# Peptides against a protein of PDB entry 6B4J, part 179

Target 1, 315 residues: chain A of PDB entry 6B4J
Amino acid sequence: DITMQWYQQLQDASMQCVLTFEGLTNSKDSQAKKIKMDLQKAATIPVSQISTIAGSKLKEIFDKIHSLLSGKPVQSGGRSVSVTLNPQGLDFVQYKLAEKFVKQGEEEVASHHEAAFPIAVVASGIWELHPRVGDLILAHLHKKCPYSVPFYPTFKEGMALEDYQRMLGYQVKDSKVEQQDNFLKRMSGMIRLYAAIIQLRWPYGNRQEIHPHGLNHGWRWLAQILNMEPLSDVTATLLFDFLEVCGNALMKQYQVQFWKMLILIKEDYFPRIEAITSSGQMGSFIRLKQFLEKCLQHKDIPVPKGFLTSSFWRS

## One batch from the design tools (peptide; made by RFdiffusion4, then SolubleMPNN)

Design b1_p23_8_s2 (from b1_p23_8, 13 letters changed)
Fold by OpenDDE base, seed 2:
Structure b1_p23_8_s2 (fold): chain B 315 residues (1-315), chain A 23 residues (1-23)
Amino acid sequence: as target 1 above (315 residues)
Amino acid sequence: MEKLKEEIEKLDKEVEELEEKKR
């Protein structure tokens, strides 16, 4: 399976990256520890500052991240920080930055869906200039949310139940598995972030270039989901999340073919979701149903709430 | 599922052809 090979390649690259900067992360030297912490803060704090408040502030954040990745010194915590402070500094920063973007999907977007767009546009712009960061974003995303690939991890003989639960994306702490609602909330946030990334371009970049991971991956995601048996509650939830965020963009891009796909979802795939939906899971099911029916009836998919407008970039 | 897969494959081909024309 080409998709699984791609998944594995990204995971291997991510693992190799971790191994590359182990010297920095495991150093007992006080100076190395200081550098590590400074680099970690420099990579992650700007991402946490991303908001929907002003386009000008978003540009400042982008410029700071790009400067850091370009080997330029940046101010962080009252100090001048550069990836050149350690030979492993760039790899470490790229990894931590990518991890933080996915974490913002998992936490911030999960709680505030509109936050997907400003985070995604920065991530997309950084990905365009720094492809390795994009690959690491995918690696982190795929590991935390296998449904973003998409694939459903299978239980293997001899596997511990907890390990299987973790592979499915559940958090397991002190032998307690995460509640389903919290799990779905986190998965939703990550899928929404992904759906935003694939459609957004940084407006101050070279927009003539092809998106490094564009809407063609959105089409492929839908196609792959439809080729899989639905999972109870999960498929209905994430399919809705994905379509709500990037359905309008896919409609504009693929037009007739997109509508054909949407009809297939409603007529052929949706009954399969219904068949596995219990009475306690009707919320996600009904939400997807209403969305599909509304879109098909109106022959339109609305622009998602929180989509960045020209007025945002003038602020 | 097989019918759905066939229809998706057909759509994939249509999309591929359209993307090639846009290049």
Scores: peptide ipSAE 0.472, ipTM 0.909, DockQ to the pose 0.815
Fold by OpenDDE base, seed 5:
Structure b1_p23_8_s2 (fold): chain B 315 residues (1-315), chain A 23 residues (1-23)
Amino acid sequence: as target 1 above (315 residues)
Amino acid sequence: MEKLKEEIEKLDKEVEELEEKKR
C-alpha cells in the first residue's frame, strides 16, 4: 500500500532524526544540557504563544521561528540562542518544533477548535520554508493519530494490549487507558489542525509556489477514509471534524467532484457508519448526519469558525 | 464497499484530469 509506505518513510525519517541528535539529548555535559534546554525552549515557546489575538503578533512569532531555523540568533528566556551552538542543534530544533505543533493540535485545538487556524498558518508557512519540519510534523501527527494517514492499526499476534492501544493513539499511563471521550477529543484536535494546515498559506510568503502539502492531500484523505471500513465512533467523529474545517476549501477547489464525493459519503458510506454505531455513540453519528444533510440541502459548506480574515492580518 | 471504491476511483481520475489541465 502506497499510503503505508509513505507512513513508514516518514516514521523512519523521524527516527533517524532522533538518532542524529542523540548526542545532544543524552549528553551528561552541563554545557550541552544547557544548550539543549535553551534550544528546546526557543523551539517550543513561540508555538505556545500563537493565538487568535493579532496578526502582527503571529508574524513576530513566525519570524522568530524562521530566524531560529535559519541559524540566526534569537532571544529566548533572556538569552541569545542559536542552532549553531551545537552541531546537532538544527535537527533537534526541527524535531522539537514539529512535535510542538502537533502537540498544540492534541491539546490546544482539542479544547479550542478555533485555535487550529493561527497554529496551522504558521505551521504551513514554516513548512514552505523548511520542508524537513513539515515531514516531521507529519511523522509526529501520524504516530499520535494514525487516522490522519489514514489507517486503522490492527492487533498483531503476540502484541501486548497496551502497545496496541498506543498504536491506536490512546494514552496509557500506569496500565490505565484514557477514556474514549478524551481520546476522541485529542484525535479531533489533531485532525482539525491537519485540515487547517492543508488549506492555509502564510500570507507573507511566496504564494506563487505550490502548497507543500495542500488540498490534494485533503481529497486523498477523504478517498482513503471512504475506502476503509468505518471504525465505531472514530470515523464519524473525525470525518465531521475534517469536513467542518476544510469542507469549504475542498468545495471551492474541487466543486462538482467534491459534491459527488459528499453524496457518496451520505448515501453509501454513512449507512455503513450507522450499522456499526451503538446507542452510546449516537451523538457523533447525529452530528455528522446533520452536517451532511445541511450541506447537501443548502449546496454549501460554511466557512469554519475561526477562519483567519483580512481584518485579523491588519491587527 | 466495492461499488463505493469504484466510484471513488472514478472521481480520483476526474480530479487528476482536472489537476493536469491546470498545470
Scores: peptide ipSAE 0.471, ipTM 0.907, DockQ to the pose 0.818
Fold by OpenDDE base, seed 4:
Structure b1_p23_8_s2 (fold): chain B 315 residues (1-315), chain A 23 residues (1-23)
Amino acid sequence: as target 1 above (315 residues)
Amino acid sequence: MEKLKEEIEKLDKEVEELEEKKR
């Protein structure tokens, strides 16, 4: 289908990107290794510094990332670093930057849900200026969290179980698959980050331009999820995560149609989730239930905790 | 499931029509 074609195109583009900078990554030259490490740090450290503390600091981080991607020298680790130091430097930095954004979803947002918003607004703003970074964000996200596409990977004949588990997004180390709770936590973080990206615009950019990957993709994600048979624990968890983060924005954007969608979720899709939910998985189910019931009762979806306010940008 | 798919398709059309009107 068109969704799988899009998924594959992004994965192919990501793979081609890796091939383009292979010379830099595989170089045995001491200078090339140094440049690689400097570029990697320059791309990733600013992202790790993103916090909810001050809008001014977030702007500094954004400007630094944008400068780096624009071929300007930036200070990193006490050294001047530029993508122009190597012909493959820009491709490498774009890839590593995108990877780091997704990693922050997987790790930071997974542990601190409110962190989704400052990370997402920077990612969105960078995406507007550097579309290739956005495509690479999607590629990394889709690979780690196929549910963000969304699709459910299928077991193919002759496939190793471990490979299938990895395709599902599980980490497998030393032939040990991660625990379900850790898996869901990571998936939640990535979905929450995605849900934040599609609704946020960098406030210092040209707001007259269309969001490069906006709320229309949020609508499409919901529609696609509802067209799929639910997965045990996964669907209830991620549907809640998605709606908690971007439900308010979707409500504002799609209004009557959004409420119709929410009713369909509650009345038609939720019973399907219930039917596959075991007694040990009731936590995610109950959480989704309570959220849906509250939203429908109040005819409102709350603004998510951590949503960036005007006061944040004045700090 | 088929009924749900049909309803979603209807909603998709409604959304598309509204987006076109906003252009």
Scores: peptide ipSAE 0.477, ipTM 0.910, DockQ to the pose 0.801
Fold by OpenDDE base, seed 3:
Structure b1_p23_8_s2 (fold): chain B 315 residues (1-315), chain A 23 residues (1-23)
Amino acid sequence: as target 1 above (315 residues)
Amino acid sequence: MEKLKEEIEKLDKEVEELEEKKR
């Protein structure tokens, strides 16, 4: 399976990255520990500061992240921090930055769907300038949300149930599995972030270049989902999340073919979702149904709430 | 599922052709 091969390659690259900076992370030297902490803060704090408030602030955050990744010193916690402070500093920062972007999907976007757009546009812009960060974003995303690949992890013989649950994306703490609603909320956040990344370009970059991971991956995601048997509650939830965020962009990009795809979703795939949906899971099903029906009726996919406009960038 | 897969494959080909034309 080509998709699974891609997944594995990204995971391997991520693991290799961890190994490359292991000297920094496992060092007992006080100076190395200090550098590690400074680099970690420098990589993650700017991402946490991303907000929907002003485009100018978003640009400042972007410039800071880009400067850090470019080997320039940046101010973090009142100190000058540079990836050049350690030979493994760049790899570490790229990894932690990518991890933080995905974490913002998992946490911030999960709670505030509109937050997907400012986070995604920064992530996309950084990805364009730093491809390795993009690969690491995918690796982190795929690991936490296998449905973003997409694939549904299978139980293997000899596997512990908790490990299987973790592979599915559930958090398991003290032998307690995460509640389904919280699980779906986190998965939704990550899918929404992904759907935003693939459609957004940093407005101050070279827009003539092809998006490093553009809407063609959105098309592929839909195609792959439709080629899979639906998973109860999960498929309906995430398909809605994806279409709500990037459906308008896909419509504009693929036009007639997008509408053909949407019809296939409604007519051929949706009944399969219905067949596996229990009475207790009707919420996600109904939401998807209403969305699809509305879109097909109006022959339009609305621009998602929180989509960044020209007015945002002028602020 | 097989019919759906076939239709998706057809759409994939259409999209690929359109993307090639845009290059």
Scores: peptide ipSAE 0.473, ipTM 0.909, DockQ to the pose 0.815

Design b1_p23_8_s3 (from b1_p23_8, 11 letters changed)
Fold by OpenDDE base, seed 5:
Structure b1_p23_8_s3 (fold): chain B 315 residues (1-315), chain A 23 residues (1-23)
Amino acid sequence: as target 1 above (315 residues)
Amino acid sequence: MEELKKKIEELTEEVEKLEEERR
């Protein structure tokens, strides 16, 4: 499967990246440890500062991240920090930055869906300038949320149950698997972030260039989801999340073909979801069904709440 | 599933063609 090959290639690249900066991460030298911590903070703190408050602040954050990735010194924790402080500094920063973007999807977006857009536009803009960061974002995203690929991990003979649960994206702590609601919340956040990334362009970049991972990947994601047997509760939840965030953009981009896709979802795919949905899980399916039927009835998909407007960028 | 798959593939081909025409 081409999709699984792509998944594996990204995971291999991510693993190779980790190996490249292992010297930095495993160093017992006090100076190396200090550099590592400074670089980690420089890479992650700006991402955590992303908010919906002002476009000007978002630009400052973007510029800081870009400067760091470009080998320029940046101020972090009251110190001047540069990736040039260590030969492995750039690889480490790229990896940690990408990891942090996905973590913001998993945590911040999961709790506050509107946060997807400012995070995504920065991620998209950085991806445009630093393709390796984009690949690492995908690698981290795919590892934490296999449904973003998409694929549904299968239990293999001889596999430990906990390992299977982790492959599915569950957190397992002290031999306890997380609750389904928390799992779905985290997966929703990551899918929403992804759905925002594929449609957003950094407004101060070169917009003449093609989006490095644009709406064509959104179409691909939908097509692949529909080509798979639905997973109970998961498919309905994430399909709703995806369509709510990027449905309007897909509608504008693909017009008639996208409406045909929505009809196929309603007519051919909903019965499959319903067939595997228990009474206790019907809520997720009903939400998806109501959303899609409303869109079809009105022949419109609303702009998602939190979508960045011109007024945001003037602030 | 096979029927749905076929319909999705056909629709995807249409989309890919349109994207090629824009590039």
Scores: peptide ipSAE 0.610, ipTM 0.947, DockQ to the pose 0.833
Fold by OpenDDE base, seed 4:
Parts: C-alpha cells; structure tokens; sequence
Structure b1_p23_8_s3 (fold): chain B 315 residues (1-315), chain A 23 residues (1-23)
C-alpha cells in the first residue's frame, strides 16, 4: 500500500531526526542543557503566540520562526538564541517546531476550531520554505492521529491492549484510557488543522510555487476514507470536521467532481456509517448528515468560521 | 464497497486529468 509506505517513510525520517539530535537531548553538560532549553523555547513559544487578533502579529511570528530556521539569532526569553549554538540545533528546532504545530491542533484547535486557520497559514508558509519541517509535521500528525493518513491501526497478536489504544491515538495514563469525548476532541482538532494547512498559502511568499502539500492531498484523504470501512463515531466525526474546514476549498478546486464525491458520500457511504452507529453515537452522524444535505441543497459549502480574510492581513 | 471504490477511482482519475491540464 503506497499510503502505508508513505506513512512509514515519514515515521522513519522522524525517528532518524530524533537520533540525529540525541547528543543534544541526552547531554549532561550544563551548557548543552541550557542551549536545548533555549532552542526549545525559541521554537515553541512563537507558535503558542499565534492568534486571530492581527495579521501584523502573525507576520512577526512567522518572521521569527523563519529567522530561527535560517540560522539567524532570535530573541527568546530575554536571550539571543540561534540554531548555530549546537551542531544538532537545527534538527532539534525543526522537530520541536513541527511537534508544537501538531500540539496546537491537538489542544488549541480542539478547544477553539477557528484557531486552525492562523496556525495553519504559518505552518504552510514555514513548510514552503523549510520542507523538512513539513515532513516532520506530517510525521507527528500521523503518529498522534492515524486517521490523518488515513489508516486504522489493527490489533496484532500479542499486542498489549494499552499499546493498541495508543496506536489508535488514545492517551493512556496510569493504565487509564482517556474518555471517548476527549479523544474525539483531540482528533478533531488535528484533522481540522490538517484540513486548514492543505488549503492555505502564506500571503507574503512566492504564490507562483505549488503548495508543498495542497488540496490534492485533501482529495486523496477523502478518497482513502471512503475506501475504508467506517469506524463507529470516529469516521462521522472526522469526516464532518474535514468537510467543514476544507469543503469550500475543495468545491472551488474540483467543482463538478467534488459534488459527485459528496453525492457518493450521501448515497453510498452514509448507509455504511449508519449501520455501525449506535443510538448513543447518532449525534455525530446526524451532524455530518445535516451538514452534507444542507450543502447539497444549497449547492454551496460555506467558508469556514475563522477563515482569514484580507482585512485580517491589513490589521 | 467495491462499487464505491470504483466510482471514487474514476472520479480521482478525472481530477488528476484536470490537474494535469492546469499545469
């Protein structure tokens, strides 16, 4: 399976990256520890500062991240920080930055869906300039949310139940698995972030270049989801999240073919979802159904709430 | 499921063709 090969390749690259900067992360040297912490803060704090408040602030954040990745010194925590402070500094920063973007999907977007767009546009812009960061974003995303690939992890003989739960994306702490609502909330946030990334371009970049991971991957994601047997509650939830965030963009890009896809979802895939949906889980399916039926009726998919407008960039 | 897969593949081929024509 080409999709699984791609998944594995990204995971291998991510693992190799971790090995590359292991010297920095495992160092007992006081100076190395200081550098590590400074680099970690420099990579992650700007991402945490991303907000929907002003385009000018978002540009400042982008410029700071780009400067850091370009080997330029940046101010962080009252200190000048550069990836050149350690030979493994760049790899470490790229990894931690990518991890932080995905974490913002998992936490911030999960709680505030509109936050997907400012985070995604920065991530997309950084990805365009720093492809390795993009690959690492995918690797982190795929590991936390296999449904973003998409694939459904299978239980293997001899596997511990907890390990299987973790593979499915559940958090397991002290032998307690997270509640289904919290799990779905986190997965939703990550899918929404991904759906935003694939459609957004940094407005101050070279727009003539092809999106490094564009809407064609959105089509692919949908196609793959529909080629899989639905999972109870999960498929309906994430399909809704994805379509709500990038449905408008996919409609604009693929037009007639996308509408045909939506009809297939309604006519051929909904019965499959419904067949595996319990009465207690019907809410997610109903939400998806209502959304899709409304879109088909109006022959339009609304621009998602939080989508960045020209006025945002002038602020 | 197989029928759906076939329909999706056909649509995907159409999309890929259109993307090539845009380039």
Amino acid sequence: as target 1 above (315 residues)
Amino acid sequence: MEELKKKIEELTEEVEKLEEERR
Scores: peptide ipSAE 0.612, ipTM 0.948, DockQ to the pose 0.823
Fold by OpenDDE base, seed 3:
Order: C-alpha cells, then structure tokens, then sequence
Structure b1_p23_8_s3 (fold): chain B 315 residues (1-315), chain A 23 residues (1-23)
C-alpha cells in the first residue's frame, strides 16, 4: 500500500529526527537544559500567538519563526536565542515547531474553526522555506490523526485495547478513553488545519513555485477516503470538515472533475455511510449530506468562514 | 465499492493529466 508506505516513511523520518537531537533532550548539563528550554519556547510561543487579528502581526510571527529556522538570533523570553547554540538545535526546533502547528489544529482549530486559516498560512509559508518542517508536520499530524493520511487503524492480535484506542487517535488517561465528541472535535480541528494548509500560500513568498503540499494532496485525500469503507461517524464528520474548508479551493482548481467527484460522493458513497450509521450518529451524516446537496444544487461551494482576505493582509 | 474505486481512479487520472499540463 503506497499510502501506508508514505505514512511509515514520514514516521521513520520523525523518529530519526528525535534520535538526532536526543543528545540535547537527554543532556543533564544545566546549560544544555537551558538551551533546550529556550529553543522550545522560541519555536512554540510564536505559533501560539497566531491570531485572526491583523495580517501585520501574522507577518511578524512568520518572520520570527523563519529567522529562528535560518540560524539567526531571535528574542524569546527576554533572551537572545539561536539554533546555533547547540549542534542539534535546528533539528529540535524544526520538530517542536511542527509539533506545535499540529497541536494548534488539535486544540485551537478544534474549538475555533476559523483559526485554521492564519495558522495554516504560516505553516504553509514556513513549509515552503523549510521542507523538513513540512514533513514533520505531516508526521505529527498522521500520528495524532491517522484519518489525515488517510487510513483506519486496525486491531492486531496481541494488541492492548488502550494501544489500539491511541492508534485510532483517542486520548487514554488512567485507563479512561476520551469521549467520542471530544475525539471527533480534535480530529476535526486537525483535518481542518490540514485542509487549510494545502490551499494556502504565504503571500510574501515566491508564489511562482509549486505549493510544497498543495491541493493535489487534497484530491488524493478524498480519493483515498472514498476508496475505504466508511467508519461510523468519523468518515462523515471528517469528510464534511474537509469539504467545508477546502471544497471551494478544490472546486476552483479542478472544476468539472471536482464536481464529478462530489456526484460520486453523493450517489455512490453516501449509501455506504448511511448503511453503517446508527440513528444516534445520523447527525454527522445529515450535516454532510445537506452540505453536499446544497453545493450541488447551487453549483457552488462557499468560501469557508475565516478565509483570509486582502483586507486582513492590509491590517 | 470496486466500481466506485474504478471511477475515482479514472477521475484521478484526468486530474493528474490536467496538473501536468498546468506545470
């Protein structure tokens, strides 16, 4: 399976990255610990500051992240911080930065769907300049949300139930599995972030180049989802999330072919979703169905709420 | 399901050709 090979390659790269900076993370030296903490803060704080307030502030955040990744000193917590402070500093920062972007999908976007766009445009722009960060974003995303690959993890013989639940993306704490609504909320946030990343370009970069992980991956995601048997509640939820966020972009990019895809979803895939959906889970399917039918009826997919406009960048 | 897979594959091939032409 090519998709699973890709998944595994990204996971392997992520694991190798962790091993590369293990000297920094496992050091007992006080100076190394200080450097680690400073680098971690420098990598993650700017991402947490991303907001929908002003384009100028978003540019400042982007420039700070890019400067850090470029080996330039940046101010963080009142101190000058640089990845050059440790030979493993760059790898560590790239990993933690990527992790933080995915975490913002999991937390911020999950709670505020419109937050996907400012986070995604920064992530996309950083990915364009720093491809390794992009690969690590995917690795973190795929690990937390296997549905972003997409694949549905299967139970294997000898596997503990909790481990299986974690593979599915559930949080398990003290032998208590996360509630389904919270699980779906987090998965939705990550899928929405991903759907935003693949369509957005940093406006101050060289936009003549191909998107490092563009809408072609959105098409691939849809194709792969449709090639899989639906999972109850999950498939309908995430398919809606994806289409709501990037459906307009896919429509503009692929036009007739995308409309054909939507027709296939309605005619051939909806019956499969419905067949596995219980009465108590019908809400997610109904939402998807209503959205898609409305799009087909109007021959239009709306621009998602929170989409960044020219006025945002002038602020 | 197999018929759907075939349709998606055919449609994907169309899209891939269009993307190649766009580059």
Amino acid sequence: as target 1 above (315 residues)
Amino acid sequence: MEELKKKIEELTEEVEKLEEERR
Scores: peptide ipSAE 0.609, ipTM 0.947, DockQ to the pose 0.858
Fold by OpenDDE base, seed 2:
Structure b1_p23_8_s3 (fold): chain B 315 residues (1-315), chain A 23 residues (1-23)
Amino acid sequence: as target 1 above (315 residues)
Amino acid sequence: MEELKKKIEELTEEVEKLEEERR
């Protein structure tokens, strides 16, 4: 399967990246440890500062991240930091930056859905200039949320139940599995971030270039989801999250074909979701159904709440 | 599922063709 091959290639690349900077991460040298910590902070703090407050601040954050990735010195924690301080510095920063973007999906977007857009536009812009960061974003995303690929991990003979649960994206701490609501919340955040990335372009970049991971991947994601048997609660939740965030963009891009897709979801896929949905899980399905039926009825998909407007960029 | 898969595939082919024309 081409999708699984792509997934594996990204995971392998991510693993190779980790191996490449292992010398930096495992060094006992005091100077190397200091450099590592400085680089880690320089990579992650700007991402944590992303907010919906002002476009000008977002540009400053973007410029700082881009400068760091370009080998220029940046100020972090009152110190000048550069990836050139260590031969493995660039690989380490790219990895940690990508990891942090996904973590913001998992945490910030999960709690505040509108946060997806400012995070995503920075991620998209950085991806355009630094393709390796984009690949690492996908690798981290796919590992934490296999539904972003999408695929459903299968239980293999001899596998520990906890390991299977982790493969499904659950957090397992002290032999306790994460509650379903928390799991779905995190998965939702990551899917929403992904759905935002594939549609957004950094406004100060070269807009004539093709999006490095654009809406065609959104279509592919939908197609793949619909080709899979639905999972109880998960499929309905994530399909809603995805359509709410990028449905408007997909509608504008693919028009008639996208409406045909929505009809197929309603007519052919909803019965399958409903068949596996218990009474206690009906809420997620009802939300999806109501959203899609409203879209079909109005022949319109609303712009998602938190979508960045021209006024945001003038602030 | 097979019927749905076929319909999705056909629709995807249409989309891919349109994307190629846009490039």
Scores: peptide ipSAE 0.604, ipTM 0.947, DockQ to the pose 0.867

